Peptides against a protein of PDB entry 4Z63. Designs and how they scored, part 31

Target 1, 334 residues: chain A of PDB entry 4Z63
Amino acid sequence: LCLGMNDLTGNIPEDLFHLKRLNLLGIQENRLSGSLSREIRNLSSLVRLDVSWNLFSGEIPDVFDELPQLKFFLGQTNGFIGGIPKSLANSPSLNLLNLRNNSLSGRLMLNCTAMIALNSLDLGTNRFNGRLPENLPDCKRLKNVNLARNTFHGQVPESFKNFESLSYFSLSNSSLANISSALGILQHCKNLTTLVLTLNFHGEALPDDSSLHFEKLKVLVVANCRLTGSMPRWLSSSNELQLLDLSWNRLTGAIPSWIGDFKALFYLDLSNNSFTGEIPKSLTKLESLTSRNISVNEPSPDFPFFMKRNESARALQYNQIFGFPPTIELGHNN

## One batch from the design tools (peptide; made by RFdiffusion4, then SolubleMPNN)

Design b1_p10_6_s2 (from b1_p10_6, 3 letters changed)
Fold by OpenDDE base, seed 3:
Structure b1_p10_6_s2 (fold): chain B 334 residues (1-334), chain A 10 residues (1-10)
Amino acid sequence: as target 1 above (334 residues)
Amino acid sequence: PSWVTSFDPD
């Protein structure tokens, strides 16, 4: 049953939950309100549940043990409160969980040893507190993780050295500290292609440790951290780099010539720093800007990127990195 | 107006 993208109001009729053979329930992008009914448990054949972009409130019902076939749960942009229900946190069938932009709170806990199928997790923009869950690497298929805009005080757990499945990771604006430790840990994530750490590490020094190596890194966003230091030399070894945003920091020194050696780099934002010197001539030779045919067939992350023209503007959604216009932004370096 | 890239729409 697909009823998304309408102006439906009120609660879900109880009789809907009598549809025991229902595989897909999509009621996203409506004005549905109230609590998400516990009677969802009756939909024992459910594979996909999309209740996103509604006005649901209250706690998410703890009925996911009665949904053995559920692979996709989309509940982003609601008013859900409380934590992740125990049955959901232990779901062996769940592939994707998206609960972004809710009011979920407490300590984030997932039973990763039970969640054997989980590959995508979006819990961004919630009220989770405490530390990052150290056992996330035990989710052996977990590839895409957005935990941005929560209050995960402290550092990236040492256990994340073993997060081999991790490809996309966003921790933007999560009150993280110790960028040196974070990068030192995350460099061990052999499949890491996208790393977003914006609005963390306030006032720290960007490490220039030549021992750091991110072999498969394509997207690095570490904006608005007030980071000090210079362009890090270790980044020059990330030959697959496509997007670099280090804007709104306190980085100094020259923009190094090696920045133009990235064959796939099409988006560069170094704006709002304190860089000095000349613009490297190598930037004018970026193949991505001169060649029309860089079709990088890369697996798109399950979660979109967003770009704002300014801080107050509505974010434009980009489902693929390639949706970003080729950009060199070096403005506001004083 | 500096473009702000984010993985956070909210």
Scores: peptide ipSAE 0.047, ipTM 0.745, DockQ to the pose 0.501; fails the geometry check
Fold by OpenDDE base, seed 2:
Structure b1_p10_6_s2 (fold): chain B 334 residues (1-334), chain A 10 residues (1-10)
Amino acid sequence: as target 1 above (334 residues)
Amino acid sequence: PSWVTSFDPD
């Protein structure tokens, strides 16, 4: 049953929960309100539940143990409160959980040992607090993780060095500390291609440790952290780099010539730093900017990117990194 | 002024 993208209001009719053979319920992008009924437990054949972009409130019902086939739960952009219910946090069938942009709170706890199928987690823009869950790497298929805009005080857990499945990771604006430790840990994530850490590590030094290595890194965003230091030498070994944003930091020194050696680099923002010296001539030879044939057929994060061009304008949303215009931004350096 | 993130900052 697909009723998304309408102007439906009120509650879900109770009789809808009598549909025992229903595999897909899509009621996204409406004005449905009230609590999400516990009676969803009656939809025992449900594979996909999309209630995103509504006005739902209250706690998410703890009935997911009665939904053994549920693979997709999309509830982003609602008013859900409380925590992730225990049955959802223990779901062995769930592949994708998107609860971005809600009012969920408390400690983030997932039973990753039970969540054997979870591959995508978006809990960005909630009110989770405490520490990052150390057991996330136990979610052995977890590839896409957005935990941005929560209050996960402290450091990236040491256990994340074992996060082999992790490919796309955003922790933007989550009160993280110790960038040296974070990068030292995350470099062990061999499948990591996208790392977004904007608005963390305030005033720390960007490590320039030659022992750091991110082999498959394509997207690195560490903007607006007030980071000190220089362009990190270890980044030069990330040969697949496509997008680099280190803007709005306090980085100093020269822009190194190796920045122009990235064959796939099409978006570079080093603006609003304290870089000095000459612009490397190698930047004029970036193949990705001279050739129009950028391969768009690459895996991407499930979470969108946002570009804030100025403080007065609305941020632009980009669902794909290749949606970004080819850019070299070096402005506002002193 | 420009920066990228993974959430709507507005």
Scores: peptide ipSAE 0.437, ipTM 0.928, DockQ to the pose 0.881; fails the geometry check
Fold by OpenDDE base, seed 1:
Structure b1_p10_6_s2 (fold): chain B 334 residues (1-334), chain A 10 residues (1-10)
Amino acid sequence: as target 1 above (334 residues)
Amino acid sequence: PSWVTSFDPD
């Protein structure tokens, strides 16, 4: 049943929950309000539930133990409060959980040992607090993780050295500290292709430790951290780099010539730093910006990327990295 | 100048 993109109001009729054979319920992008009924438990055949972009409020009902086939739960952009209900946090069937842009709070707790199928998690823009859950690496299939815009104090857990499934990771604007530790840990994530750390580590030094290595890194965004230091030499070994944003920091020194050696680099933003010297001539030879058709294996996260001109600007959505225009932004350096 | 935030439009 797909009723998305309408002007439906009120609550879901209770009789809808009598549809025992229903596999897909999509009621996204409406004006549905009230609590999400606990009677969703009656939809025992449900595989996909999309209630996103509504006016739902209250706590998410703890009925997911009665939804053994549920793979997709999309509830982004609602008014949900409380935590992730225990049955949802223990769901062995769930592949994708998107609860971005709600009012969920408390400690983020997932029983990753039970959540054997979870591959995509978007909990961005909520009110989760405390530390990052140390047991996230126990979600053995968890590939895409957005935890941006929560209040996760402290450092990236040491356990994330074992986060082998992690490919796309956003921790933007989550009050994280110790970038050196974070990078030192996350370099062990062998499948990590996309790392977004914007608006963290305020005023710290970007480490230039040559021992750091991100083999599969394609997208690195560490913008608006007021980071000091220079272009990190360890980044030169990330030969698959496609997008680099280090804008709005306090980075100094020259832009190194090796920045033009990235065959797949098509988006570079180093704006609003304190870089000096000449623009490397190698940037004019970037293969991705020339007439050469480079076959780029682009990262394909389940969630879109967003670009803002500034913190107050409306975000532009990009479903693919290739959707970003080829860009070299070096403005506002002095 | 722009900045990128993956998975975060809000």
Scores: peptide ipSAE 0.051, ipTM 0.791, DockQ to the pose 0.711
Fold by OpenDDE base, seed 5:
Parts: sequence; structure tokens; C-alpha cells
Structure b1_p10_6_s2 (fold): chain B 334 residues (1-334), chain A 10 residues (1-10)
Amino acid sequence: as target 1 above (334 residues)
Amino acid sequence: PSWVTSFDPD
């Protein structure tokens, strides 16, 4: 049953949850309100539940133990409160959980040992507090993780050295500290292609440790951190780099010539720093900007990228990195 | 000046 993208109001009729053979319930992008009924437990054949972009409130019901086939739960952009219910945090069938932009709170707890099928997790823009969950790497298939805009504190857990499945990771604006430790840990994530750390590590030094290596890194965004230092030499070994945003920092020194050696680099933002010297001539030879025929194998996260033209601007959604215009932004380096 | 964030439009 797909009723998304309408102007439906009120509560979901409880009788709808008596549809025991229902595999897909999509009621997203409406004005549905009230609590999500516990009677969703009656939908024993449910594979996909999409209640996103509504006005739902209250706690998410703890009934997911009765949904053994549920693979997709989309509840982003609602008013849900409380934590992730225990049955959801223990779901062995769940592949994708999206609860972004809610009012979920407390310590983030997932039983990753039980969540054997979890591939994508979006819990961005919530009120989770405390530390990042140390057991997140135990989610052995977890590839896409957004935990941005939560009230986390402290450092990236040491256990994330073992996060082999991690490919797309956003921790933007989550009050993280110690960028040196974070990068030192995350470099061990051998499948990491996309790393977004914007609005963290305020005023720290960007490490220039040549021992750091991100072999598969395609997207690095570390904007608006007030980071000091220079263009990090370790980044030159990330040969697959496609997008680099280090804007709105306090980086100094020259833009190194190796920045033009990235064959796939099509988006570069180094604006609003304190870089000096000449623009490297190698930037004029970037194959991605000169040749239209470069098949860029783009990272395809389950979650879109967003670009803000300025701090006050509404983010523009891009479903693919290729959706970004080829850009070299070097402005405001005075 | 622009900046990119992933997975977070809010």
C-alpha cells in the first residue's frame, strides 16, 4: 500500500494494521500525526515501512520482534521521541534504518551482534547524547552511517579500527574532539570511501602525518572546523579522491602541486582559508575537468549529499556526487 | 563560498 506524497492528515486508521499480508506500507510525505500505532505488530509480512516526512510523535513502538521480515524502516522527518526501541535495536532482518531528523534522545544503543543484516543507518539530526557506540563495528554489514548533528562528545572509539564494512561515514556537527585520533582510527577502515567530519574538532590542528593513509577515499569533507595547519601530505596518497572540501578552516601555506595529480578530482573547495602562494598549474590539467568522458565510479551511498552555498543557505540535495558541478573554489584565502 | 555535507540536509 503506497499512499505517500499526498496531503493525508490525522492518524493512521488502526484497521489498516490488520492487513496481515501487507509487504509494503508507504505513507511518507503526508501530514499524518499522533503516535505510530503499536498495532503495526500485526503486519507480520511487512518488508518495508515508510512513514517519513510526517508529523508523527511519541515513542516508536517496541513491536519489531513481531516483524521478522522487515528490511526497511524509514521514519525520517517526524517528531519521534525516546530511544530506539529494543526490538528495533535487535532486529536481525533490518537492512536500512532511517530515523534522521527526529527528536530521539538518550544514549545510542544498538545490538549490532543481533543486527546481522543492517547495511545503512541514518540517525542524523537527533538528540542522541553521550559517546559514539563502541560496538557499532559489530554490525558486520553496516556500510552507510550518518550520525551527524547529534550531541555526541569525546573521540571516535578505538573499536572503529575494526569497522571493515564502513564505506560512507558522516559525523558532521556532533561535537567530536581530537581529529588526529579520529583520522588515526578511521584510516583502518579499509572500505571507507566517504568521510564527512564538518563542524567538529574546532580549532584543532589538521594532522600532517605521512603515516596516515586512506587508500579508497573518494570524498573528504572537513569544512568549518577552524582547523590550523597546511594541506596534509598524507592526502596525496588517496589516488581515488573525487571531492575535497576543506573550506572554512584556518589552513595556511601553499596549495601543493600534487592536488592536480588526482585523476578523478572534480570538486575542490579550499575557500575561506589562509592559503598563500600561486595556484598550482597542475590544477589546469585535471583530467576530470578537461575530459567529459571520464567514467567516474562514484560512491553511491543510500543517503544523498547536501551542498550549502553559505552557512545560512538551505542545503541542496544531490543524490550522486556527480550531481555536483565540477568546481574549483579557492576564494577568500586572504 | 559553499561547503558540502553528506546525509544531512537539516
Scores: peptide ipSAE 0.035, ipTM 0.745, DockQ to the pose 0.707; fails the geometry check

Design b1_p10_6_s3 (from b1_p10_6, 5 letters changed)
Fold by OpenDDE base, seed 5:
Structure b1_p10_6_s3 (fold): chain B 334 residues (1-334), chain A 10 residues (1-10)
Amino acid sequence: as target 1 above (334 residues)
Amino acid sequence: PSYVLSFDPD
């Protein structure tokens, strides 16, 4: 049953949950309100539940033990409160959980040893507090993780050295500290292609440790951190780099010539720093900007990227990194 | 212009 993208109001009729053979319920992008009924438990054949972009409130019902076929739960952009229900946090069938832009709170707890199928997790823009869950790497198939805009604090857990499945990771604006530790840990994530750490590590030094290596890194965004230092030499070994944003920092020194050696680099933002010297001539030879035929295998996160050009601007949604225009931003440097 | 890339539009 697909009723998304309408102007439906009120609560979901309880009788709808008597549809025991229902595999897909999509009621997204409406004005549905009230609590999400516990009678969802009656939908024992449910594979996909999409209640996103509504006015739902209250706690998410703890009924997911009765949904053994549920692979997709989308509840982003609602008013849900409380935590992740225990049954949801233990779901062995769930592939994708999206609860972004809610009012979920408390410690983020997932039973990753039980969540054997979880590959995508979006819990961005919630009120989760405390530390990042140390057991997140136990979610052995977890590839896409957005935990941005939560009230996390402290450092990236040491256990994330073992996060082999991690490919796309955003922790933007989550009050993280110790960028040196974070990068030192995350370099062990051998499948990491996309790393977004914007609005963290305020005023720290960007490490220039040549021992750091991100082999498969395609997207690095560490903007608006007030980071000091220079262009990090370790980044030159990330030969697959496609997008680099280090804007709105306090980086100094020259833009190194190796920045033009990235064959796939099509988006570069180094704006609003304190870089000096000449623009490297190698930037004029970037194959990605000169050749139309670059078959760039995009990192395909299950979640779109959002670009805000101004603090007051609406975020532009990009479903693919290639949705970004080829860009070189070097403005507002010395 | 301020640029912020995130997985979150909000």
Scores: peptide ipSAE 0.040, ipTM 0.754, DockQ to the pose 0.661; fails the geometry check
Fold by OpenDDE base, seed 2:
Parts: C-alpha cells; sequence; structure tokens
Structure b1_p10_6_s3 (fold): chain B 334 residues (1-334), chain A 10 residues (1-10)
C-alpha cells in the first residue's frame, strides 16, 4: 500500500492493521499525526515500512519482534521521542534503519550481535547522549552510518578499529574530542571511503603523523573544527581522494604540491584557513578538472549527501558525489 | 562561501 506524497491527516485507520499479507506500507510525506500504533504488530508480512516526513509523535512501539520480515524502516522527519525500542534494537531482519530528524533521546544502544542484517543506520539529528556505542563494529554488515548532530561526548571507541564493514561514516557536529585518536582508530577501517567529521574537535591539532593511512578514502570532510596544524602528509597516500573539505579551520603553512597529484580529486575546499605561500602549480594539472571523460567509481551510500554553504543555509541534496560541481576553493587565506 | 558536506540536511 503506497499512500505517500499526499496531504493525508490524522492517524492511520485501525482497519489497515488487519492487512496481514501487506509487504509494503508507504505513507511518507503526509501530515499523519499521533502515535504510531502498536497494531503495526499485526502486519506480520511487512518488509518495508515508510512513515517518514509526517507528524508522528510519542515513542516508537516495541513490536518489532512480531515483524520478522521487516527489512526497511524509514521514520525520518517525525516527532518520535524516547529510545530505540528493544525489539527494533534486536531485529535480525532489519537492513536499513532511518530515524533521522526526530527527538529520540537517551543512550544509543543496539544489540549488534542480533542485528545481523543491518547495513545502513541513519540516526542523525536526534537527542542521543552519552558515548558512541562501543559495540557498533559487532554489526558485521553495517556499511553506512550517520550519527551526526547528536550529543555524543568523548572519543571514538577503540573497538572501531575492528569496524571492517564501515564505508560511509558521518559524525558531524556530535561534540567529539581527540581527533588524533579518532583518525588513529578509523584508519583501521579498511573499507572506509567517506568520512565526515565536521564541527568536532574544536581547536585541536590536526595530526601530521606519517603512520596514518586511509587506503580507500575518497571523501574527507573535516570542516569548521578550528583545527591547527598544516596539511597532513599522511593524506597524500590516499590516492583515491575525490573530495577534500578542510575549510573553516586554522591550518597554516603552505598548500603542498602533492595536492595536485590526486587523479580523482575534483572538489577541494581549503577556504577560511591561514595557509600561506603560493598556489601549487600542480593544481592546474588536476586530471579531474582538465578532462571531461574521467569515469570515477563514486561512493554510493544509501543516504544522500547534503551540502550546506553555511550552518544556517538550506542544504542541497546530492545523491552522488558526481553531483557536486568541480571546485577549487582557496578563498579567505593569508 | 565554504560548503559543508554532511549526511544530514537539517
Amino acid sequence: as target 1 above (334 residues)
Amino acid sequence: PSYVLSFDPD
């Protein structure tokens, strides 16, 4: 049943929950309100539930143990409160969980040993507090993780050295500390292609440790952290780099010539730093900017990318990195 | 203007 993209109001009719053979319920982009009924438990054949972009409130019902076929739960942009219900946090069938832009709170807890199918997790823009869950690496298929805009305090857990499945990771604006530890841990994520750490590590030094290595890194965004230091030498070994944003930091020194050696680099923002010296001539020879026919194998997370010009600006949605215009931004440096 | 990439539109 697909009723998305309408102006439907009120709550879901109770009789809808009698549809025991229903595989897909899509009611996204409406004005549905009230609590999400516990009677969704009666939809025992449900594979996809999309209730996103509504006015739902209250706690998410703890009935997911009665939904053994549920693979996709999309509840982004609602007013849900409380935590992730225990049955959802233990779902062995769930592939994708999107609860972005809600009012979920408390400590984030997932039983990753039970969530054997979870590959995509978007919990961005919630009110989760405490520390990052140390057991996330136990979600052995978890590839895409957005935990941005939560109140996670402290450091990236040491256990994330074992996060082999991790490919796309956003922790932007989550009050994280110790960038040196974070990078030292995350370098062990051998499948990591996209790393967004914007608005963390305020005033820390960007490590220039030659022992750091991110082999598959394509997208690195560490903007608006007020980071000190220079362009990190370890980044020069990330040969697949496509997008680099280190804007709005306090980075100093010269822009190194190796920045122009990246064959796939098409988006570079080093603006609003304290870089000095000359613009490397190698930047004028970037193949991605000179050749129109470069096919780049792009990272394709299940969640879109969003570009904001500033914190207050409306985000522009991009489904692929290729959607970003080729850019060299070096403005507002010394 | 500097751009900030995120997975979060909000």
Scores: peptide ipSAE 0.039, ipTM 0.739, DockQ to the pose 0.625
Fold by OpenDDE base, seed 3:
Structure b1_p10_6_s3 (fold): chain B 334 residues (1-334), chain A 10 residues (1-10)
Amino acid sequence: as target 1 above (334 residues)
Amino acid sequence: PSYVLSFDPD
């Protein structure tokens, strides 16, 4: 049953929960309100539940043990409160959980040992507090993780050295500290291609440790951290780099010529820093900007990227990295 | 005015 993208109001009719054979319920992008009924437990054949972009409130019902076939739960952009229900946090069937932009709170806890199928997790823009869950690497299939805009005070857990499945990771604006430790840990994530750490590490020094190596890194976004230092030499070894955003920091020194050696680099934002010197001539020779035929056939994350031209502006959604326009932004430097 | 790339539209 697909009723998304309408102007439906009120609550879900109770009789809908009598549909025992229903595999897909999509009621996203409406104005449905009230609590999400516990009677969703009656939908025992449910594979996909999309209630996103509504006005649902209250706690998410703890009935997911009665939904053994549920693979997809999308509840982003609602007013859900409380935590992740225990049955949801223990779901062995769940592949994707999206609860971004809610009011979920408390300590984030997932039973990753039980969640054997979880590959995508979006819990961005909630009110989770405490520390990052150290057991996330136990989610052995977890590739895509957005935990941005929560209050995860502290550092990236040491256990994340073992996060082999991790490919796409955002921790932007989560009150994280110690960028040196974070990068030192995350470099061990052998499948990490996308790393977003914007609005953390306030005023720290961007490490220039030549021992750091991100071999498969394609996207690095560490904007608006007030980071000091210079362009890090370790980044020059990330030969697959496609997108680099270090904007809105306090980085100094010259823009190094090796930036022009990135064959796949098509988006560079170094704006709003304190870089000096000449623009490297090598930037004018970036193959990605000169060649018409760079097919970026890369797996995209399940969750899109967003670009904001202004902090107050509505973000533009990009489902794929190649959707970004080829850009060199060096504005607001000296 | 800030220009920000993120996983989060909010």
Scores: peptide ipSAE 0.035, ipTM 0.741, DockQ to the pose 0.556
Fold by OpenDDE base, seed 1:
Structure b1_p10_6_s3 (fold): chain B 334 residues (1-334), chain A 10 residues (1-10)
Amino acid sequence: as target 1 above (334 residues)
Amino acid sequence: PSYVLSFDPD
């Protein structure tokens, strides 16, 4: 049943929950309000639940133990409060959980040893607090993780050295500290292709440790951190780099010539730094900018990327990194 | 104009 993109109001009719054979419930992009009914438990055949972009409030009902086939739960852009209910945090069937842009709070707790199918987690823009959950690497299929815009104080857990499934990771604007530790840990994530660390590590030094290596890194975004230092030499070994944003930092020195050696680099933002010297001539030879035919076999992230020109600008949605216009931004350097 | 990439449009 798909009822998305309407002006439906009020609560979900209780009789809807009598549809025991229902596999798909999509009621997204409406004005549905009130609590999400616990009677969802009656939808024992449910595979996909999309309640996103509504006015739902209250706690998410703890009924997911009665939904053994549920693979997709989309609840982004609602007014949900409380935590992730225990049954949801223990769901062995769930592949994708999107609860972005809610009012969920408390410590983030997932039973990753039970969540054997979880591959995508979007909990961005919530009120989660405390530390990052140390047991996230126990979610052995978890590839895509957005935890941006929460209040995860402290450092990236040491356990994330074992986060072998991690491919896409956003921790932007989550009050994280110690970029040196974070990078030193995350370099062990052998499948990490996309790393977004924007609006963290305020005023720290970007490490230039030659021992750092991100073999499969395609996207690195560490913008607006007020980071000091220079262009990190360790990044030159990330031969698959496609997108680099280090804008709005306090980086100094020259832009190194090796920045033009990245065959797949099509988006570069180094704006609003303190870089000096000449623009490397090698940038004019970027193959990605001269040849349109780079078939970037990018794994499509399960979640879209959003690009904002500034904090007040409307976010532009990009379903693929390749959707970004080829860009070299070097403006506002001294 | 710094483009901030995020997984979050908000």
Scores: peptide ipSAE 0.072, ipTM 0.778, DockQ to the pose 0.654; fails the geometry check

